Peptides against a protein of PDB entry 4Y8H. Designs and how they scored, part 11

Target 1, 222 residues: chain A of PDB entry 4Y8H
Amino acid sequence: TTIVGVKFNNGVVIAADTRSTQGPIVADKNCAKLHRISPKIWCAGAGTAADTEAVTQLIGSNIELHSLYTSREPRVVSALQMLKQHLFKYQGHIGAYLIVAGVDPTGSHLFSIHAHGSTDVGYYLSLGSGSLAAMAVLESHWKQDLTKEEAIKLASDAIQAGIWNDLGSGSNVDVCVMEIGKDAEYLRNYLTPNVREEKQKSYKFPRGTTAVLKESIVNICD

## One batch from the design tools (peptide; made by RFdiffusion4, then SolubleMPNN)

Design b1_p9_7_s3 (from b1_p9_7, 6 letters changed)
Fold by OpenDDE base, seed 3:
Structure b1_p9_7_s3 (fold): chain B 222 residues (1-222), chain A 9 residues (1-9)
Amino acid sequence: as target 1 above (222 residues)
Amino acid sequence: GPEVVPTKR
């Protein structure tokens, strides 16, 4: 997995690759690693696929209830706190590694969370097996006062570094843009750089292509 | 043993 977050002048962008694996096997070529916690708070997940999905759904549900109870729009720091307390309670046994980002009445935010419940803050972050490939791009090209377009480009380039260089990452780039004063923009398959061309040949032969050489009937009496 | 469940590594 390669997941990234990048802050820009008026918001935050997160991005992810779309490969799921089971050991050496590609389990899903186009899985979704971006999850909605609330309308304007999204996360990217690495680790155990079931855990990343389940924990974000659980916290998303609780954030909705909290929002209704308080009559306030959800805050990214509330989601962060709920996630980290839950993960810490389970002592890293819930294999969720998250980049959490969003916009709320206090501004734009970008955080990361590890499975044991530690949290980090930054203007740009990466997680997953492709994180070093992504970070190489981020460290080379990140600057202050990025525009939305520059941040999307930087995030997508960082994900592509994972796609091309990390065995755990692959296929497509998903993006979610959270800009202050706007609805979140979820861009599923923002880039699809690995579309396979039509196969030149089919190995579906007519029935009977392989000759039957011998036949026998066996009576099973035991 | 090896991880046998789907992962987002």
Scores: peptide ipSAE 0.311, ipTM 0.844, DockQ to the pose 0.078; fails the geometry check
Fold by OpenDDE base, seed 5:
Structure b1_p9_7_s3 (fold): chain B 222 residues (1-222), chain A 9 residues (1-9)
Amino acid sequence: as target 1 above (222 residues)
Amino acid sequence: GPEVVPTKR
């Protein structure tokens, strides 16, 4: 997995690749790694697929209840706190590594969470097996005062670094843009750089293509 | 050993 988050002048973008694996096997070539916690709070998940989905859904549900109870728009820091406390409770056994981002009445936010419940903050972040490939791009090209378009490009370039260089990453780039004062823009398969051409040949031959030239029966009993 | 499950590595 390669997941990234990048803050820009008026919001935050997160992006992810779309490969799921089971050991050396590609389990899914186009899985979704971006999850909605609330309408304007999204996360990218690495680690155990079921855990990332389940934990984000659980916190998303609790955030909705909290929002209704308080009559307030959900805050990214509330989601962060709920996630980290939940993950800490399970001592890293819930294999969720998350980049959590969003916009709320207090502004735009970008955080990361590790499975044991530690959290980080930054203007740009990467997680997953492709995180170093992504970070190489981020460190090389990140600057202050990014525009939305620059941030989307930077995030997508960072994901592509994972796609091309990390065995755990592959296929497509998904993006979610959360800009202050706007609805979240979820861009499923924003880039599809691995579309293959039609196969030139088929290995489906007619029955009888290989003729039986000789048959012999050998008794192996003593 | 432990079962290999789908991962977002």
Scores: peptide ipSAE 0.313, ipTM 0.843, DockQ to the pose 0.085; fails the geometry check
Fold by OpenDDE base, seed 1:
Structure b1_p9_7_s3 (fold): chain B 222 residues (1-222), chain A 9 residues (1-9)
Amino acid sequence: as target 1 above (222 residues)
Amino acid sequence: GPEVVPTKR
C-alpha cells in the first residue's frame, strides 16, 4: 500500500493506490483504501483490510452520534482521539495504519495513526509499504502554500512512485480532496495508468481443435 | 501457517 496526505492553502488532499495483496498474490486490483468517517473527514488505510474498514466505520458511526449529541459538525481531532484510544486499547492487534484528514469549523487537518495508537501531525505524510517511495517524491517537491491542483498532482505523483516501485502497491490512484467551505470531492480512479490494451485475438477455438491422440479405459476396481 | 488475510500493505 501507498497512502499519502498533503495539506494545501485551503484544505487537505489524501490519496491511495488500489492494490490489495495476500502474501505474494494480488487479491484485488482495484480496492478502495479511502474511507469516509464523516462527510468532510476521510481516512486512508494501510494494514489489514478488514481492520482498516471496520475501525473507520466504527469511529464514523460514533462521530455521527457525537455530532448529533453536541449539535456540532464533526472535528478531525475527535476522530483522531477516538481512533487512537480504540487502537491503543487493542495494543496493535487491530492492524490499522491510517492517514486521517479533513476540514471542520477549526480548519483543515492532517494526521497519521499507527496500530498501537501513536499519532503524528504534518503538512505531508505517507504510510504503507510504498511510504518511502512516496516520501522521496514528497520531500523533493513539497513546498509551502500549495494550491489545490499542485497538492493533487504532488499526492498523485507520490502514489505513482509507490505503484511503480513498491510490490505492495499497484493499479490506480484514488484521491479525496477536502477543501474549506466545500463538499469533499472523492475522485475514485483519478488515474488509471495500468489499463491493459485490448487483446488482439480471441483464444476461443472451435471445439475439437485439440486432437485426441489416445484414449484408454482403465478399470480401477479390483 | 498463519492465515494470510487481505492486506493493504
Scores: peptide ipSAE 0.317, ipTM 0.846, DockQ to the pose 0.079; fails the geometry check
Fold by OpenDDE base, seed 2:
Parts: C-alpha cells; structure tokens; sequence
Structure b1_p9_7_s3 (fold): chain B 222 residues (1-222), chain A 9 residues (1-9)
C-alpha cells in the first residue's frame, strides 16, 4: 500500500493506490483504501484490510452520534482521539495504519495513526510499504502554499511512485479532496495508468483437443 | 502457515 496526505492553502488532499495482496497474490486490483469517517473527514488505510474498514466504520458511527449529541460538525481531532484510543486499547492487534484528514469549523487537518495508537501531524505524510517511495517524491517537490491542483498532482505523483516501485502497491490512484467551505470530492480511480491491452490470444480450445490415450474400467469390488 | 488475509500493505 501507498497512502499519502498533503495539505494545501485551503484544505487537504489524501490519496491511495488500489492494490490488495494476500502474500504474493494480488487479491484485488482495484480495492478502495479511502474511507469516509464523516462527510468532510476521510482517511486512507494501510494494514489488514478488514481492520482498516471496520475501525473506520466504527469511529465514523460514533462520530455521527457525537455530532448529533453536541449539535456540532465533526472535528478531525475528535476522530483522531477516538481512533488512537481504540487502537491503543487493542495493543496493535488491530492492524490499522491510517492517514486521517479533513476540514471542520477549526480549519483543515492532517494526521497519521499507527496500529499501537501513536499519532503524528504534518503538512505531508505517507504510510504503507510504498511510503518511502512516496516520501521521496514528497520531500523533493513539497513546498508551502500549495494550490489545490498542485497538491492533487503532488499526492498522485507520490502514489505513482509507490505503484511503480513497491510490490505491495499497484493499479490505480484514488484521491479525496477536502477543501474549506466545500463538499468533499472523492475521485475514485483519478488515475488508471495500468489498463491492460486486449489479450492477443485465447487459451480456449475446442472439446477433443486433448486426445484420450487409454481408457480402463477398474472393478474395485473384490 | 499463518492464514494470509487481504492486506493493504
């Protein structure tokens, strides 16, 4: 997995690749790694697929209840706190590594969470097996005062670095843009750089292509 | 071996 987050002048963008693996096997070529916690708070997940999905759904549900109870829009720091406390409680056994980002009445936010419950803050972040490939791009091209378009490009370039250089990453780039004063923009398959060409040959053969060399009837009753 | 589950690595 390669997941990234990048802050820009008026919001935050997160992005992810779309490969899921089971050891050496590609389990899903186009899995979704971006999850909605609330309308304006999204996360990208690395680690165990079931854990990333389940924990984000759980916190998303609790955030909705909290929002209704407080009559306030959800805050990214609330989601962060709930996630980290939950993950810490399970001592890293919930294999979720998350980049959490969003906009709320206090502004735009970008955080990361590890499975044991530690958290980081930054203007740009990467996680997953492709994180170093992504970080090489981020460190080379990140600057202050990024525009929305520059941030989307930077994030997508960082994900592509993972796609090309990390075995755990592949296929497509998903993006979610959270800008202050706007609805979240979820861009499923924003880039599809690995579309396979049509296969030139078929391995379907007519019946009888394989010759029957010998037939025998064996009585197994004594 | 350990059951390999789908992983977003």
Amino acid sequence: as target 1 above (222 residues)
Amino acid sequence: GPEVVPTKR
Scores: peptide ipSAE 0.313, ipTM 0.845, DockQ to the pose 0.079; fails the geometry check

Design b1_p9_7_s4 (from b1_p9_7, 6 letters changed)
Fold by OpenDDE base, seed 1:
Structure b1_p9_7_s4 (fold): chain B 222 residues (1-222), chain A 9 residues (1-9)
Amino acid sequence: as target 1 above (222 residues)
Amino acid sequence: GPEVVPTKV
C-alpha cells in the first residue's frame, strides 16, 4: 500500500493506491483504501484490510453517536483520539495504519496513526510499504501554501511513485479532497494509469478445432 | 487445512 495526505491552503487531500495482496498474490487490483469516518472526515488505511475497514467503521459509528449527543459536527481530533485509544488497547494486534484527515468547525486537519496507538501530525504524510517512494516525491515537491490543484497533483504523484516502485502498491489512484466550507469530494479512480490495451487477436476458435485423439467411457459406480 | 494468508493493503 501507498497512502498519503497533503494539507493545502483551504483544506486537506488524501490519496491511495488500489492494490490488495495475499502474500505474493494480488488479491484485488482495484480495492478501495479510502474510508469515510464521517461526511467530512476520511481516512486512508494500510496494513490488514479487515482491520482497517472494521476499525474505521467502528469509530465512524461512535463519532456519529457522539455528534448526535453533543449536537456538534464531528471533529478530526475526536476521531483521532478514539482510534488511538482503541488501537493502543489492542497493543498493535489490530493491524491498522491510518492517515486521518478532514475538515470541521475548527479547521482542516491531517494526522497519522500507527497500530500501537502512536499519532503524528504533519502538513504531508505517507504510510504503507510504498511510503518511502511517496515520501521521496513529497520531500522533493512539497511547499507551503499549496493550492487545491497543486495538492491533488502532489498527492497523486506520490501515490504513483508507490505504484511504480513498490510491489505492495499498484493499479489506480483514489483521491478524497476535503475543503473548508464544501462537501468532501471522493474521486474514485482519479487516475487509471495501468489500463491494459485491447488484445489484438481473439483466440476463440470454432468448436471442434482441437482434434479428439481418443475417447473412453469408464464406469465409476461399484 | 491450508494456511490462511490475510489480505493486506
Scores: peptide ipSAE 0.505, ipTM 0.881, DockQ to the pose 0.069; fails the geometry check
Fold by OpenDDE base, seed 3:
Structure b1_p9_7_s4 (fold): chain B 222 residues (1-222), chain A 9 residues (1-9)
Amino acid sequence: as target 1 above (222 residues)
Amino acid sequence: GPEVVPTKV
């Protein structure tokens, strides 16, 4: 997996590749690694697929209940705290590594969480097996005061570095843009750089292409 | 039983 987050002047963008694996096998070429915690709070997940999905759904449900109880829009730091406490309780046995981002009444936020419950803050972050490939791009091209378009490009370029250079990453780029004062923009398959061309040949031969050379009938009943 | 290989992302 390659996942990234990038802050820009008026919000935050997260992006992910779309490969899942089972050891050396590509399990899904176009999985979804961006998860909605709330309408304006999204995360990208690396690690165990089931754990990333389940933990984000659990915290998403609790954030909705908390929002209803408080009559307030959910905050990214509330989601961060709930995720952190849950993951810490399970001592890293829940294999979720998350980039959590969003917009709330206090502004735009970008965090990361590790499976043992540690958290980081930054203007740009990467996680997963492709994180070093992504970080090489981020460190080379990140600047302060990025525009929305510059941040989307930087995030997508960083994911592509994972797609091309990390065995655990592949296929497509998914993006989610969370801008202050707007709805979240989920861009499924924002880039599809690995579309396979039409196969030049079919191996569906006519029936009878392979001749039957001999036949025998064996009675297996006594 | 068969070895279980978890799906990773």
Scores: peptide ipSAE 0.496, ipTM 0.879, DockQ to the pose 0.071; fails the geometry check
Fold by OpenDDE base, seed 5:
Structure b1_p9_7_s4 (fold): chain B 222 residues (1-222), chain A 9 residues (1-9)
Amino acid sequence: as target 1 above (222 residues)
Amino acid sequence: GPEVVPTKV
């Protein structure tokens, strides 16, 4: 997996590749790694697929209940704290590595969470097996005061670095843009750089294409 | 028992 988050002047963008694996096998070429915690709080997940999905759904449900109880829009820091406390309780056995981002009444936020419950903050972040490939792009091209379009491009370029260079990453780029004062924009398959050309040959021949020239029966028993 | 290979992302 390659997942990234990038802050821009009026919000935050997260992006992910779309490969899942089972050891050396590509399990899914077009999986979704961006998860909605709340309407304006999204996360990208790396690690165990089931754990990333389950933990984000659990916290998403609890965030909704909390929002209803408090009569307040959910905050990214609330989701962050709930996630980290849950992950810490399970001592890293829940294999979820998350980039959590969103907008709330306090502004735009970008965090990362590791499976043992540690958290980081930054203007740009990467996680997953492709994180170093992504970070090479981020470190080379990140600047302050990015526009929305620049941030989407930077995030997508960073994901592409994972797609091309990381065995655990591949296929497509998914993006979610969370801008202050707007609805979240989920861009499924924002880039599809691995569309194959039409296959030039078919090896499915009619039955009987190979003629039987000779047949012999050999007795191998004495 | 059978070895289970988890799906990773």
Scores: peptide ipSAE 0.498, ipTM 0.878, DockQ to the pose 0.075; fails the geometry check
Fold by OpenDDE base, seed 2:
Order: structure tokens, then C-alpha cells, then sequence
Structure b1_p9_7_s4 (fold): chain B 222 residues (1-222), chain A 9 residues (1-9)
């Protein structure tokens, strides 16, 4: 997996690749790694697929209840705190590594969370097996006061670095943009750089192409 | 059964 987050002048963008794996096997070429915690708070997940999805759904449910109870819009720091406390409780056995981002009444936020419950803050972040490939792009091209378009471009270029250089990453780029004063913009398959061309040959053969050399009926009852 | 390999992302 390659996941990234980038802050821009009026919000935050997160992005992810779309490969899932089962050891050496590509399980899904177009999985969704961006999860909605609340309407304006999204996360990207790396690690165990089931854990990333389940923990974000659990916290998303509790954030909704908390929002209703407090009569307040959800805050990114509330989601961060709930996620980290839950992950810490399970001592890293829940294999979720998350970039959590969003907008709330206090502004735009970008955080990362590791499976043992540690958290980081930054203007740009990367996680997953492709994180170093992504970070090489981020470190080379990040600047202050990014526009929305520049941040989307930077995030998508960083994910592509993972797609091309990390075995655990592949296929497509998904993006979610969270801008202050707007609805979240979820861009599923924002880039599809790995569309396979039409197969040049058919592997369908007529029946009888493989000759039957011998047939025998064996009674297995004594 | 086959060894369970978890799905990773």
C-alpha cells in the first residue's frame, strides 16, 4: 500500500493506491483504501485490510453518536483520539496504519496513526510499504501554500511513485479532497494508469484439441 | 485447510 496526505491553503487531500495482496498474490486490483469516518473526515488505511476497514467503521459509528450527543460537527482530533486509544488498547494486534484527515469548525487537519497507537502530525505524510517512494516525491516537490490543484497533483504523483516502485502498491489512484466550507470530494479512480490493452490471442480451443489416449471403466466395489 | 493468508493493503 501507498497512502498519502497533503495539506493545502484551504484544506487537505488524501490519496491511496488500489492494490490488495495475499502474500505474493494480488487479491484485488481495484480495492478502496479511503474510508469515510464522517462526511468531512476521511482516512486512508494500510496494513490488514479487514482491520483498517473495521476500525474506521467502528470509530465512524462512535463519532456519529458523539456528534449527535454534543450537537456539534465531528472534529478530526476526536477521531484521532478515539482511533489511537482503541489501537493502543489492542497493543498493535489490530493491524491498522492510518492517515486521518479532514475539515471541522477548527480548520483543516492531517494526522497519521500507527497500529500501536502512536500519532504524528504534519503538512504531508505517507504510510504503507510504498511510503518511502511516496516520501521521495513529497520531499522533492512539497512547498508551503499549495493550491488545491497543486496538492492533488503532488498527492497523486506520490501515489504513482508507490505504484511503480512498491510491490505492495498498484493499479489506480484514489483521492479525497476535504476543503473548508465545501463537501468532501471523493474521486474514485482519479487516475487509472494501468489499464491493460486488449489481449492479442485467445486461449480458447475447440473440444478435442487434446486427444484422449485411453479410457477405462473401473469397478471400485469388490 | 490451506494456510490463511490475510489480505493486506
Amino acid sequence: as target 1 above (222 residues)
Amino acid sequence: GPEVVPTKV
Scores: peptide ipSAE 0.504, ipTM 0.882, DockQ to the pose 0.073; fails the geometry check

## One batch from the design tools (peptide; made by RFdiffusion4, then SolubleMPNN)

Design b1_p11_1_s1 (from b1_p11_1, 7 letters changed)
Fold by OpenDDE base, seed 1:
Structure b1_p11_1_s1 (fold): chain B 222 residues (1-222), chain A 11 residues (1-11)
Amino acid sequence: as target 1 above (222 residues)
Amino acid sequence: SKDIYSRVVFD
């Protein structure tokens, strides 16, 4: 997995690859690793797929209830706190590694969470097996006061670094853009750089292509 | 036991 987050001048972008694995096997070539916690708070997940999805759904549900109870729009720091406390309680047994990002009335935010409940903050972040490949791109090209377009480009380039160089990453780039004052923009398969052309020839031969060379009938009854 | 879905990882 390669997941990244990049802050820009008026918001935050997160991106992910679309490969899931089971050991050496590609389980899904085009899975979704970006999850909606609330309309304007999204996360990218690495680790156990079921855990990342389940924990984000749980916190998303609780965030909605909290929002209704307080009559306030959801805050990224609230989601962060709920996630980290939940993960900490389970002492890393919930294998969720998350980049959490969003916009709320206090501004734009970007955080990461590890399975044991630690959290980090930054202007750019990467997680997953492809995180170092992504970070190489981020460290080379990140600057302060990125535009939306520059941030999307940087994030997608960082994900592509994972796709091309990390065995655990592959296929496509998904992007979610959260800009202040706008609805979140979920860009499923923003890039599809690995589309294979149609096979030139079929290896499905007509029935009867393989000749029967010999037949024998054996009676096994006394 | 974990089901097949729980064995899928986002590495």
Scores: peptide ipSAE 0.283, ipTM 0.772, DockQ to the pose 0.068; fails the geometry check
Fold by OpenDDE base, seed 2:
Structure b1_p11_1_s1 (fold): chain B 222 residues (1-222), chain A 11 residues (1-11)
Amino acid sequence: as target 1 above (222 residues)
Amino acid sequence: SKDIYSRVVFD
């Protein structure tokens, strides 16, 4: 997995690749790793797919209830706190590694969470097996006061670094843009750089294509 | 989704 978050002048963007794996097997070529916690708070997940999905849904539900109870729009720090406390409670056994981002009445925010409940803050972040590939791009090209378009490009370039260089990452780039004063923009398959061409040959051969060269019958029971 | 119910890892 390669997931990234990048803050820009008026919001935050997160992005992810779309490969899921089971050891050496590609389980899904086009999975969705971006999850909606609330309308303007999204996260990207690495680790155990079921855990990332389940924990984000759980916290999303609780955030909605909290919002209704307080009569306030959800805050990213609230989601962060709920997530980290939940993960800490389970002592890393819930294998969720998350980049959490969003906009709320206090501004734009970008955080990361590890499975044991630790959290980080930054203007740009990467997680997953492709995180170093992504970070190489981020460290090379990040600057202050990015525009929305520059941030989307930077995030997508960072994800592509994972796609090309990390075995655990692949296929497509998903993006979610959360800009202050606007609805979140979820861009499923923003880039699809790995569309397979039509197969040139068929491997369905007629019966008898492989000649029988020799047959023998052996009695194995007396 | 398959990923929700299986031991799929986002490496």
Scores: peptide ipSAE 0.028, ipTM 0.620, DockQ to the pose 0.071; fails the geometry check
Fold by OpenDDE base, seed 4:
Structure b1_p11_1_s1 (fold): chain B 222 residues (1-222), chain A 11 residues (1-11)
Amino acid sequence: as target 1 above (222 residues)
Amino acid sequence: SKDIYSRVVFD
């Protein structure tokens, strides 16, 4: 997995690759690693797929209730606090590593959370097995006062570094842009750089194509 | 042993 977050002048962008794995097996070539906590608060997840999905849904539900109770729009720091306390309680056994980002009445925010409950803050962040590849790009090209377009490009370039160089990352780039004063823009498959060419051969064969060379029937219940 | 679903990861 490669997930990144990048702050820009009027908001924050997060991005992710779309590969899921089971050991050496690619489980899904085009999975979704960006999750909505609230309309303007999104996260990207690495680690155990089920844990990342479940924990973000749980906190998303509680954030909605909190918002209704307080008559306030959800805040990123509230989601961060709820997530880290939950993860800390389970002492790293919930395998969720998250980049949490969003916009709220206090501004734009970008955080990361590790499975044991620690949190970090920054203008640019990366997590996952592809995080070093992504960070190399971020460290090389990040600057203060990025525009929206520059931030999207930087984030997508960082994800691509993971796609090309990390075994755990692959296929496509998903992006979510959260700009102050606007609705969140979820860009599923923003980049699809790994479209496979048409197969040269069809592997649909008529029944009986494979000849039976020998047949034996053995009763194993005797 | 972990179940098959717990082995699906976002590396």
Scores: peptide ipSAE 0.293, ipTM 0.770, DockQ to the pose 0.067; fails the geometry check
Fold by OpenDDE base, seed 3:
Structure b1_p11_1_s1 (fold): chain B 222 residues (1-222), chain A 11 residues (1-11)
Amino acid sequence: as target 1 above (222 residues)
Amino acid sequence: SKDIYSRVVFD
């Protein structure tokens, strides 16, 4: 997995690859690793697929209830706190490693969370097996006061570094843009750089290509 | 068992 987050002048971008694996096996070539916690708070997940999905859904549900109770739009730091307390309670047994980002009435935010409940903050972050490949790109090209377009490009370039160089990452780039004063923009398969070409041969032969040599009916009931 | 660096699917 390669997941990244990048802050820009008026918001935050997160991005992810689309490969899932079972050891050396590619399980899904086009899975979704970006999850909606609330309309303007999204996360990217690495680790155990079931845990990342389940924990984000749980916190998303509780954030909605909290928003209704307080009559306020949900805050990224509230989601962060709820996630880290839940993960800490389970002492890393819930294998969720998350980049959490969003916009709220206090501004734009970008955080990361590890399975044992620790959290980090930054203007750019990467997690997953492809995190070092992504970070090489981020460290080389990140600057202050990025535009939205520059941030999307930087994030997508960082994900591509994981796609090309990390065995656990592959296929496509998903992006979510959260800009202050706008609805979140979820860009499923923003880049699809690995479309397979037509197969050279077909192994679908006409019926009867292999001759029937004999046929017998056997009674197996005594 | 657990792979903390990749999105792992378990059967």
Scores: peptide ipSAE 0.190, ipTM 0.674, DockQ to the pose 0.064

Design b1_p11_1_s2 (from b1_p11_1, 5 letters changed)
Fold by OpenDDE base, seed 1:
Structure b1_p11_1_s2 (fold): chain B 222 residues (1-222), chain A 11 residues (1-11)
Amino acid sequence: as target 1 above (222 residues)
Amino acid sequence: SSTMHSEVVFD
């Protein structure tokens, strides 16, 4: 997995690759690693697929209830706090590693969370097995005051570094852009750099192409 | 044949 988050001048972008694995096997070539916690708060997940989905759904549900109860738009820091307390309670047994990002009435936010409940803050972050490949791109090209377009480009380039160089990462780039004062823009398969060309020939031969050379019927009942 | 049921992960 390669997941990244990048802050820009008026918001935050997160991006992910689309490979899931089962040991040495590619389980899904085009899975979704970007999850919606609330309309304007999204996360990218690495680790156990089921745990990342389940924990983000649980916190998403509780954030919705909290929003209704308080009559306030949900805050990224509330989601962060709920996630970290939940993960800490389970002492890393919930295998969720998350980049959490969003916009709320207090501004734009970008955080990471590890399975044991530690949290980080930054202007750019990467997680997953491809995180070092992504970070090489981020450290080389990140600057202060990125535009939306520059941040999307940087995030997608960082994910591509994972796709090309990390065995755990692959296929496509998904992006979610959360800009202040706008709806979240979920860009499923923003890049599809691994589309195979059309097969030149079919290996589906007509029936009877392989001739039966010999047949024998043996009675097994004496 | 040990069906290696490995957990699906986002590496």
Scores: peptide ipSAE 0.387, ipTM 0.771, DockQ to the pose 0.059; fails the geometry check
Fold by OpenDDE base, seed 4:
Structure b1_p11_1_s2 (fold): chain B 222 residues (1-222), chain A 11 residues (1-11)
Amino acid sequence: as target 1 above (222 residues)
Amino acid sequence: SSTMHSEVVFD
């Protein structure tokens, strides 16, 4: 997995690759690693797929209830606090590594969370097995006062570094843009750099192409 | 041989 977050002048961008694995097996070539906690608060997840999805849904539900109770738009720091306390309670047994980002009445925010409940803050972040490949791009090209377009490009370039150089990352780039004063823009498959070409040959043959040399019918019911 | 079903991971 390669997941990234990048702050820009008026908001925050998160991005992810779309590969899931089961050991050496590619389980899904086009999974979704970006999850909505609230309309303007999104996260990217690495680690156990079920844990990342379940924990973000749980906190998303509780954030909605909190928002209704307080009559206030949810804050990124509230989601961060709820996530870290939950993960810490389970002492790293919930295998979720998250980049949490969003916009709220206090501004734009970008955080990361590890499975044991530690949190980080930054203008740019990366997590997953592809995080070092992504960070090499981020460290090389990040600057202060990025535009929205520059931040989307930087985030997508960082994800591509993971796609090309990390075995755990692959296929497509998903992006979510959260700009102050706007709705979140979820860009599913923003880049699709690994489209397979048409097969040169069809391997669909008529029935009977392979001769039947022997047949046996076995009754398996007593 | 128990095929250890590896967990689906966002590696």
Scores: peptide ipSAE 0.395, ipTM 0.773, DockQ to the pose 0.059; fails the geometry check
Fold by OpenDDE base, seed 2:
Structure b1_p11_1_s2 (fold): chain B 222 residues (1-222), chain A 11 residues (1-11)
Amino acid sequence: as target 1 above (222 residues)
Amino acid sequence: SSTMHSEVVFD
C-alpha cells in the first residue's frame, strides 16, 4: 500500500493505490483505500483491509451522531481523537494505519494514525509499504503554498512511486480533494497507468493438438 | 494443500 496526504493553500488532498494482497497474491487489483468519515473528512487506510474499513465506518457513524447532537459540522480533530482512542483501546490489535484529512469550520487538517493509537501532524504524510518511495517524491518536490493542481500532481506522483517500486502497491491512483468552501471531490481511478493491452495470441488449442503417441496401463498396487 | 487463508491486507 501507498497512501499519501498533502496540504495545499486552500485545503488538503489524499491519495492511494488500489492493490490489495494476500501474502504473495494480489487479492484485488482495484480496491478502494479511500474512505469517507463524513462529507468533508476522508481517510486513506493501510494494514488489515477489514480493520481499516470497519474502524472508519464506526467512527464515521459516531461522528455523524456527534454532529447531530452538537448541531455542528464534524471536525477532523474529533475524528482523530475518536480513532486514536479506539485504536489505543485495542492495543494495536486493530491493524489500521490511517491518513486522516479534511476541512471543517476551523480550516484544513492532515493527520496520520498508527494501529497503537499514536498520531502525527504534517503538511505532507505517507504510510504503507510504499511510504518510503512516496516520501522520496514528497521530500524532493514539496514546497510551501502549493496550489490545488500542484498538490494533486504531487500526491499522484508520490502514489505512482509506490506503484512502480513497492511490491505491496499497484494498479491505479485514487484521489480525494477537500477544499475549504467546497464539497469533497472523490476521484476514483484518477490515474489508470496499468491497463493491460489485448493479448496478441490465444492459448486455446484444438483438441488433439498434442498427439497421444502411446498409452500404457500399469498396475502399481500389489 | 492447506490454502492458508491469508488475511487480505492493504500493505
Scores: peptide ipSAE 0.387, ipTM 0.772, DockQ to the pose 0.058; fails the geometry check
Fold by OpenDDE base, seed 5:
Structure b1_p11_1_s2 (fold): chain B 222 residues (1-222), chain A 11 residues (1-11)
Amino acid sequence: as target 1 above (222 residues)
Amino acid sequence: SSTMHSEVVFD
């Protein structure tokens, strides 16, 4: 997995690859690693697929209830706090590593969470097995005051570094853009750089292509 | 035969 988050001048972008694995096997070539916590708060998940999805849905439900109870728009820090407290309670046994991002009445936010419940803050973040490949791109090209377009490009380039160089990452780039004063823009398969061309050769040969060199009949009954 | 169902990971 390669997941990234990048802050820009008026919001935050998160991006992810679309490969899931089972040991050495590619389980899904086009899975979704971006999850909606609330309309304007999204996360990217690495680790155990079921845990990342389940924990984000649980917190998403609790955030909605909290929003209704308080008559306030959800805050990214509230989602962060609920996630970290839940993960900490389970002492790292819930295998969720998350980049949490969004916009709320207090501004744009970008955080990361590890399975043991630790949290980080930054202008750019990466997680997953492809995180170092992504971080090499981020460290090389990140600057202050990124535009939306520059941030989308930087995030997508960082995910592509994971796709090309990390065994755990692959296929496509998904993006979610959360800009202040706008609805979240979920760009499923924003890039599809691994579309295979039509196969030039067929491995279907006509019957009789392989000659029978020898035949032997053996009686199995005495 | 313990079918090692490897968990699907987002590695």
Scores: peptide ipSAE 0.374, ipTM 0.766, DockQ to the pose 0.059; fails the geometry check

